Peptides against a protein of PDB entry 5OK6. Designs and how they scored, part 184

Target 1, 215 residues: chain A of PDB entry 5OK6
Amino acid sequence: ELPGLDSQWRQIENGESGRERPLRAGESWFLVEKHWYKQWEAYVQGGDQDSSTFPGCINNATLFQDEINWRLKEGLVEGEDYVLLPAAAWHYLVSWYGLEHGQPPIERKVIELPNIQKVEVYPVELLLVRHNDLGKSHTVQFSHTDSIGLVLRTARERFLVEPQEDTRLWAKNSEGSLDRLYDTHITVLDAALETGQLIIMETRKKDGTWPSAQL

## One batch from the design tools (peptide; made by RFdiffusion4, then SolubleMPNN)

Design b2_p29_1_s4 (from b2_p29_1, 16 letters changed)
Fold by OpenDDE base, seed 1:
Structure b2_p29_1_s4 (fold): chain B 215 residues (1-215), chain A 29 residues (1-29)
Amino acid sequence: as target 1 above (215 residues)
Amino acid sequence: GPEELAEKRRRREREREEERRRRERLEEE
């Protein structure tokens, strides 16, 4: 059952778990399409529960690029295309109005950067490949806060590299050259890795030489 | 309930779109 309109407004906007609450690293937040949210605001502020301004079910369809992988469109902007709600507020709205049938929630994590917490709406999607098979890529998502060491471990796991095999990473830059990722302790952000970037895992030869040293 | 309100809204939106399209067609004649 829908609570009173004033109660809805207080719960979502002015509650301790409302839209304006502080971000905390590791918490889940959810995207809501901006037009729907503005329609909801108009509805609850109007004071008439039978108003023609009733927002209906939450529909984030305009935020998705496809209905197969449910990936977000590129270039979406907070406050223009969507609003961010904490998990509690999101679940209230879903319970009151529903979510469009078959549409998944758009859940994102709060990450901690050196001077700010933010909701990471766009994790970095890297194309992982082996040096000897550039045509077979594995797309994997990483946080900007993940280490290059995690990227390397993930690549080793995806390619079933044996523990005794030595491996290293290269990133293909915008100029088409390869930059070696020497420091595995820096983050994806510090390494300036971007979505769609090719990351090449090189495996050391049995003779102790690297394939790239012969190229 | 919320479903009935959503249906009423969708109906009014369709009626407005149909009226707009009707006006656009009449302005093109």
Scores: peptide ipSAE 0.033, ipTM 0.502, DockQ to the pose 0.009
Fold by OpenDDE base, seed 2:
Structure b2_p29_1_s4 (fold): chain B 215 residues (1-215), chain A 29 residues (1-29)
Amino acid sequence: as target 1 above (215 residues)
Amino acid sequence: GPEELAEKRRRREREREEERRRRERLEEE
């Protein structure tokens, strides 16, 4: 059964537990398509449950660029294209109105940036390759707050590098040159890594030399 | 930035809608 319209409004829009609640690092938030959300607002504010303003099921179809990988369209803007809701509010709306059949929820994490919390709608997608096989890339998503050390560990795992093998990373820059990622403690953000950027894992030779030192 | 990407997206969506409407009109003639 649907709660009363005033109860719906209070549960979703209240500043303590609803849309306006403070962001906390590590929490899950969900995207809701803006037109649906505005229709819901009009419905609950109208005070008539039998109104023609009933929003129907949540449909986020316009936010997706594809229905295969369920990737978001590029350049979506909060407040224009979508609204962010905390997990509790999202689950209430889904329980009351349903979600369009076959659509996954659009879940995103709150990250801690210098002096601000933000819902990370667009994580960084890096193309991981080995120095000796640039044609075989693995696309992996990282948070802007993830360390270069995590990128290196992830690359080692994906390429099945043995623990005794020594490895290092290079980033291909916009000019096509290679920048060595020396500091593994800095973040993806600090290293200014971007979506679609090629990250090259170099493995040290058994003779103790690096392949790049011969170039 | 994200705003420029949003504008480019909206433009492409309008262009696709206009193309659809042109095709529909040509099929009715």
Scores: peptide ipSAE 0.010, ipTM 0.309, DockQ to the pose 0.020
Fold by OpenDDE base, seed 3:
Structure b2_p29_1_s4 (fold): chain B 215 residues (1-215), chain A 29 residues (1-29)
Amino acid sequence: as target 1 above (215 residues)
Amino acid sequence: GPEELAEKRRRREREREEERRRRERLEEE
């Protein structure tokens, strides 16, 4: 049975545990399609549980670019296209109204940026390749807060690089040139890496020379 | 469950919208 409308409003919208609660790094938040959420607000504010304004099941279909990979559309804006809810509030809404059959929840993590905490709706998708086989890419998601060192370790793992092999990264820039990622301690954000950007892992030759020194 | 309630209410909402549109058309005539 659905809780009372006032109880629903308090559980979802209260500033302590609801939508307006402070963000904390590492916590999970969930996206809810804006029109559905507005319909829910109208329903619970109307005070009539039998109102025709009942929102029905949560349906995030308009937020997805496809129903195969369940990737978000590009350029979605908080407050316009979706609302962010903390995990507890999301789970309450799902328990009360259900989620559209077959749709996955849109879970995202809070990240700590230098001056702000935010829900990272769009992690960075990098195209990892080897210098000697640019045609075989591995698409891997990274947080903006992940280090270049993590990107390098991930590339080494994906390409099954042996521990004794020395490797370094290059990023293909917008001009089509290659910028070496010298500092492995900076973040993906600090390196200004973007979704769809090609990251080239170079492996040192057995003779101690780098392939790029010959290019 | 919540899905059956949602379907019943979507049906009632459509019926009310159709009735509203019928009234608006009858007031314009």
Scores: peptide ipSAE 0.039, ipTM 0.518, DockQ to the pose 0.008
Fold by OpenDDE base, seed 5:
Structure b2_p29_1_s4 (fold): chain B 215 residues (1-215), chain A 29 residues (1-29)
Amino acid sequence: as target 1 above (215 residues)
Amino acid sequence: GPEELAEKRRRREREREEERRRRERLEEE
């Protein structure tokens, strides 16, 4: 059942549990298309439950570039294209108004950056490949806060690398050269890795030599 | 539920459109 309009406003637009609450690292937040949200604000502020301003179901269609992979359009801006809601507030809105049929929720995580917390709307999509098969990539999403060590572990898992095999990473830079990712403790952000970047996993030979040392 | 509210909205929107069209006709007469 739909709560009273004032109760809806207080539940969604508050500083403790709603849209205005502080971000906390690891929490899930959800994107809501801006026009729908503004329509909802107008509806609940109007005080008439039967108003023509009723927003209908949540429809995020304009935020997606396609309805196959459900990827977000590039360059979306918070406050202009979408609003961010904490999980509890999102679930309330979905419960009250529904979500457009077939659309997935747009869930994102709060990440901790050196000076700020941010909802990571655009995680980094890396193209993971093996040094001996550059034509077969695995696209994997990483947080900017994930370590290079996690990228390496993920690559090893995706390529079914045995525990005894030694591996290392290279990143293909914008100039087309390969930069060695020596420090596995730095983050994806610190390594300046970008979406669509090719990451090459090199496997050490049985003779103890690296393939790249013979080039 | 949301469907009943959507139906009420559509009804009110039609009523407002009909009222607007009635006013427009009365202003043209």
Scores: peptide ipSAE 0.036, ipTM 0.502, DockQ to the pose 0.006

Design b2_p29_2_s1 (from b2_p29_2, 16 letters changed)
Fold by OpenDDE base, seed 1:
Structure b2_p29_2_s1 (fold): chain B 215 residues (1-215), chain A 29 residues (1-29)
Amino acid sequence: as target 1 above (215 residues)
Amino acid sequence: SLTLADPEEAEREREKRREELLKKLLAGL
């Protein structure tokens, strides 16, 4: 059942779980297509539940580049293309109006950046490969705040590397050369890794030498 | 063929890219 229009407005925009509430690291937020949200605002501000401004179900179709992998279009801008809602507000809207059939929610996490919290709309998708098999990639999503150590552990797990084997990472740069990721304590952001970037896991040879020493 | 980048050059370029990426993240792009 739809609550009163004033109640909807208070819960979504001005409530403790509203759109303007402070961001908290680790919390889930959801994207809502801007035009739908503006229509909802007009509806609840109009004061007439029978108004022609009824927004219908939430439809984020215009935010997706495809309906197979449900990836977001590149270059979407907060406040222009979409609005961010905290989980509670999103769930209220979905409960009241529904979500377009077959369309997944666009859930994102709040991350801690230097001196600011931000919803990470575009996590980093890295292509993980082994030094001896560059043609077999594993696409893995990481936060900009994840450590290079996590990337390395993830690569080791995906490639079934034994605990006693030594490994290290290289990033392929725009010039096609390999940048070594020496410090595993820095973040993906600090390492300036980007979506689609090839990350090469090098495994130390049994003789104690590194394959890259022959390059 | 893969080549190794110069570590000092790589670090300079990484810092530039980091700054650009941070600006992008903060702008919501």
Scores: peptide ipSAE 0.555, ipTM 0.928, DockQ to the pose 0.719
Fold by OpenDDE base, seed 4:
Structure b2_p29_2_s1 (fold): chain B 215 residues (1-215), chain A 29 residues (1-29)
Amino acid sequence: as target 1 above (215 residues)
Amino acid sequence: SLTLADPEEAEREREKRREELLKKLLAGL
């Protein structure tokens, strides 16, 4: 059952637990398509529950570039294309209005940047490959705040590398060359890694030599 | 869209380029 219109407004828009809630690192926020949200605002502000302005089910279709992988369109802008809601507010709206059948929620995490929190709408999708099979990539999503060490561990896991095997990472840069990721303590952001970038995991040979040393 | 760029870090990473590595690795496949 739908709550009263004023109750809905207070629950979703209040500054403590609603849309205006302060961002906290690690928390989940959800994207809501802007036009739907504006329709909802008009509905609850209108004061008539039987109004023709009823927003219907949440439909984020216009935010997706595909309905297979449910990837977001590039270049979406907060406040123009979508609004961000904390998990509690999102779940209320979904419980009240429903989500379009088959659409997944667009869940994103708050990340900590220098002196600011931000919802990471576009995490970095890296193409992980092994040095001996560059044609077989695994797309893996990382936060900009994830360490290169995590990228390496993830690559090791995906490629079933044994704990005793030594590995290291290389990044293919925009010029088509490879840059070695020496420091595993820096972040994906610090390393300036971008979506679609090829990351090569090199495995040390049993003889103690690196494949790249033959270069 | 997230605008997350550190130009200084990007430039430092670019300095570590190894063009020959890419060529040889690709040639081996």
Scores: peptide ipSAE 0.360, ipTM 0.792, DockQ to the pose 0.035
Fold by OpenDDE base, seed 2:
Structure b2_p29_2_s1 (fold): chain B 215 residues (1-215), chain A 29 residues (1-29)
Amino acid sequence: as target 1 above (215 residues)
Amino acid sequence: SLTLADPEEAEREREKRREELLKKLLAGL
């Protein structure tokens, strides 16, 4: 059952869990397609529950590039294409209006950047490969704030590397050369890694030599 | 064939890219 229109507006826009709530690192926020949200605003501001301005169920279809992996379109802009809502506000709207059948919520995390919090709408998607099989990639998403150490651990797990095996990472740069990721304590952002970039996991040989020493 | 980049040059280029990426992130691009 829908709450009163004034109650809806207060809960979503003017509440402690409203759209303008301060961002906190690690919290979940959700994307809502801008046209739907504007229709909802018009509906609740109109004061007539029987109005033809009823927004219907939430439909974020225009934000997706595909309905298989539910990837977002590139170049979406906050305030133009979508609005961001805190988890509580999102769950209220979904409970009141529903979400389009089969469509997943677009959940994103707040990350800590230098001197600012931001919702990370586009995590970094890296292509993880082994040095001996560059044609078999594992695509994995990382936050810009994740460490290179996490990327390495993730690669080791995906490739079933034994704990006693020594490994290190290389990034393929724009010139096609290999940049070694020496410091595993820096972030993905500090390493300037980008979506679609090839990350090569090198495994040390049993003789104690590195495969890259042959390059 | 894959070649190894010069580590010092690579670090200078990373710093430039990092600054550009940070600007994009902050702008919402």
Scores: peptide ipSAE 0.551, ipTM 0.927, DockQ to the pose 0.715
Fold by OpenDDE base, seed 3:
Structure b2_p29_2_s1 (fold): chain B 215 residues (1-215), chain A 29 residues (1-29)
Amino acid sequence: as target 1 above (215 residues)
Amino acid sequence: SLTLADPEEAEREREKRREELLKKLLAGL
């Protein structure tokens, strides 16, 4: 059952769990398509539950690039294309209006950046490959706040690298050359890694030499 | 063929890209 219009408004926008509440690192927030949200605002502010302004189910279709992987379109802007809601508010709206059949919720995490918290709308998708087989990539999602060490560990796991094998990472840059990721303690952001970037895991040879020494 | 980047140049370019990426993140992307 839908709560009263005023109650909806208070719960979603003016409540302690509302849209304008402070961000906290690690929290889940959800994207809602802007037009739907504006329609909802108009509905609840109109004061007439029988109004033709009823928003219907949440439909985020316009935010998705594809319905296979449910990737977001590039260049979406908060406040223009979507609004961000905390988990509680999102769940209320979904419970009241429903979500379009088959669409996944667009869940994102709050990350801590220098002196600010932000919802990470676009995590980094890296293409992990081995130095000896550049054609077989594993796409893995990382936060900008994840360490290069995590990327390396993830690559090692995906490629079933034995603990005794020594490995290191290279990022393919825009010029097509390889930038070595020396410091594994810096973040994905610090390393300026971007979605779609090829990350090459190099494995040390049994003779103690590195394959890259031949480049 | 893959080539190795100059480490110093790579670091300069990385820092530039980092700042740009940070700006995007701060803008809500």
Scores: peptide ipSAE 0.554, ipTM 0.928, DockQ to the pose 0.722

Design b2_p29_2_s2 (from b2_p29_2, 18 letters changed)
Fold by OpenDDE base, seed 3:
Structure b2_p29_2_s2 (fold): chain B 215 residues (1-215), chain A 29 residues (1-29)
Amino acid sequence: as target 1 above (215 residues)
Amino acid sequence: MLELADPEKAEEERKKKLEKLTKELLAGL
């Protein structure tokens, strides 16, 4: 059952719990395709619940580049391609209008960047490999705010590294050489890592030497 | 075969790249 049009507008747009509310780090926000949202705005602003401006179910199809992995298209722009809603507002809209059958919600997290909060629409996808098998990669998503330490732990888990084995990371740079990721406490952003970048996990040999010492 | 980068050069490039990436992340503001 749909609430009154004015009530819908207040719940979705009000500055306290709606679209304009302050971003808080760690909270979930959701993407809504812009055309649908504009249609909804027209509907609730029209004042007639029986009008022909009814938006129908939420359909984010145009935001996806594929319907298998449900990856977002590159280069989407807030305010042009989509709007961001806090979880409460999103759930209201889904409850009222429904979501297109089979489509997953596009959930993203608020992250803390230097001096600003932002919804992280595009997490960083890194290609994790072992030093001795560069042909077998694991693509893993990380937040810009995740630590290099987390990347290392994730790599160790994916490659089934035993706890007693020592490991460290290298990033392949634009020149094709390897940059050592010495500081595991800095973030993915601070390390200037980018989507598609190759991250090499080096495992210390049993003799105590590092494979990279031979390079 | 992969080669090791110079750490000092790598740090300089990292800082430069970080500025670029930060601007890109904030471009929609």
Scores: peptide ipSAE 0.496, ipTM 0.909, DockQ to the pose 0.753
Fold by OpenDDE base, seed 1:
Structure b2_p29_2_s2 (fold): chain B 215 residues (1-215), chain A 29 residues (1-29)
Amino acid sequence: as target 1 above (215 residues)
Amino acid sequence: MLELADPEKAEEERKKKLEKLTKELLAGL
């Protein structure tokens, strides 16, 4: 059931529960394609429910690079390509106008950065490999706020490393050399890891030596 | 063949990258 135009505007744009609401770490926000949102704004501000400016169902197709994995296009910019809405506002719009058939919502989480909260639109996708099999990568998503320790644990799990086996991580840098990730307590962001970066898990040999000691 | 990076150089590069990544992330990426 579609509410009145003024009611729609208040629900979505009010500073308490709408688009202007303060970000809180851990909360879900949703992306809406900018042109659709602007069309909606024009519709509800026009004051005529029967106007030709009706926005139709939400369609975020232009934000996706593919309709198989529903990955976002690279380089999308807030305010230019999309707007961010709190979960409540998003669900209202979906309830009123619908979402394009088969298209998933674009849900993202608020993360805590130094001195600011942000919606993490692009989690970091790392390519996890073992030192002895660089050709078999596992792509795994991490938050910028996840610890290197979590990356290591995830790698150990993916490669079925036994609990008694010692492991450590290396990151392949832009020069093609390996940077050791010594501190497992720092975040993915602090380690300056980027999407598509190769992360090598090294496993200690049975003789107690590290494979990298031979490099 | 994979080579190990110089730790001091790696730390310097990390700091530079961190500044860049932080700016990008704060810009809404």
Scores: peptide ipSAE 0.502, ipTM 0.912, DockQ to the pose 0.689
Fold by OpenDDE base, seed 2:
Structure b2_p29_2_s2 (fold): chain B 215 residues (1-215), chain A 29 residues (1-29)
Amino acid sequence: as target 1 above (215 residues)
Amino acid sequence: MLELADPEKAEEERKKKLEKLTKELLAGL
């Protein structure tokens, strides 16, 4: 059941716990398509629950590139294409109006960057491959704040590498050559990795030599 | 054929790219 219009406005828009509240690292925020949100604003500001301005269920269809993997379109802009809501506010709206059948929520995390918190709308998608089978890639999503060590561990898990096997990473650069990811403690951002970039996991040979030594 | 990059050149390019990516990320991308 829908609460009163004033109550809805206060729950979603109040500056302390609503849309404009400060970001905190690790929190979940959700994207809401801009036109729907504006319709909701008009509805609750109108003061008449029986008005024709009822927004209906939340529909984020225009934000998605596809309905299979539910990838976001590129180049979406906050305040123009979507609004960001804290988890509590999002859950209230879904409870009151529903979400379009079959659509997943667009959940994103607040990350800590130098001197600022930001909702990471576009995490980095890396193509993980083995050095001996470049044609079989695993697309995996990482935060800009994730370490290269996590990328390596993830690659090892996906390719079922045994604990005793030594591995290391290379990134294919824009010139087509391989950059060694020496420091596993730096972040994906610091390593300047981008979505769609090929990351090659090299496995040490039983004789103790590296395959890349033959290049 | 895959080739290994020069590590010094790679570091210089990384720094330039990092500056760009940071600006883009802060701008809302």
Scores: peptide ipSAE 0.498, ipTM 0.911, DockQ to the pose 0.721
Fold by OpenDDE base, seed 4:
Structure b2_p29_2_s2 (fold): chain B 215 residues (1-215), chain A 29 residues (1-29)
Amino acid sequence: as target 1 above (215 residues)
Amino acid sequence: MLELADPEKAEEERKKKLEKLTKELLAGL
């Protein structure tokens, strides 16, 4: 059942637990399409529950580039294209109005950057490949705050690399050459990795030599 | 494997790119 309009407003816009609450690393936040949200605001501020301004179910369709993989459009801007709600507020809205049938929630995580928390709307999608099979990529999402070490571990797991096998990473740069990812402790962001970038996992040969040494 | 980049050049480019990416990320992109 829909709560009173004032109650809805307080639950969603409350600075303590609502849209304006402080971000905390690791928390889940959700995107809501801006037009819908504005219509909701108008509805609850109008004071008439039977108003024609009723927003209907949440529909984030315009935020998606496709309805197959449900990838977000590029270049979406907070406050213009969408608003961010904490999980509690999002779930309230969904319970009150519903979400468009078949449409997944757009859940994102708060990440910790130097001196600031941000909802990471666009995690980095890397194309992981093996050095000996560059044509077969595995797309994996990483946070900008994830370490290169995690990328390496993920690659090892995805390619079923045995623990005794030694591996290292290379990133294909814009010039088409390979940049060695020496430091596994830096983040994906620090390594300046981008979505769609090819990351090559090199496996050390049994003879102790690296394939790249022959390049 | 592909051609290996010069490590020094790669580091310089990384730094430049990092600056850009950081700005974009902080801007919500």
Scores: peptide ipSAE 0.504, ipTM 0.913, DockQ to the pose 0.691

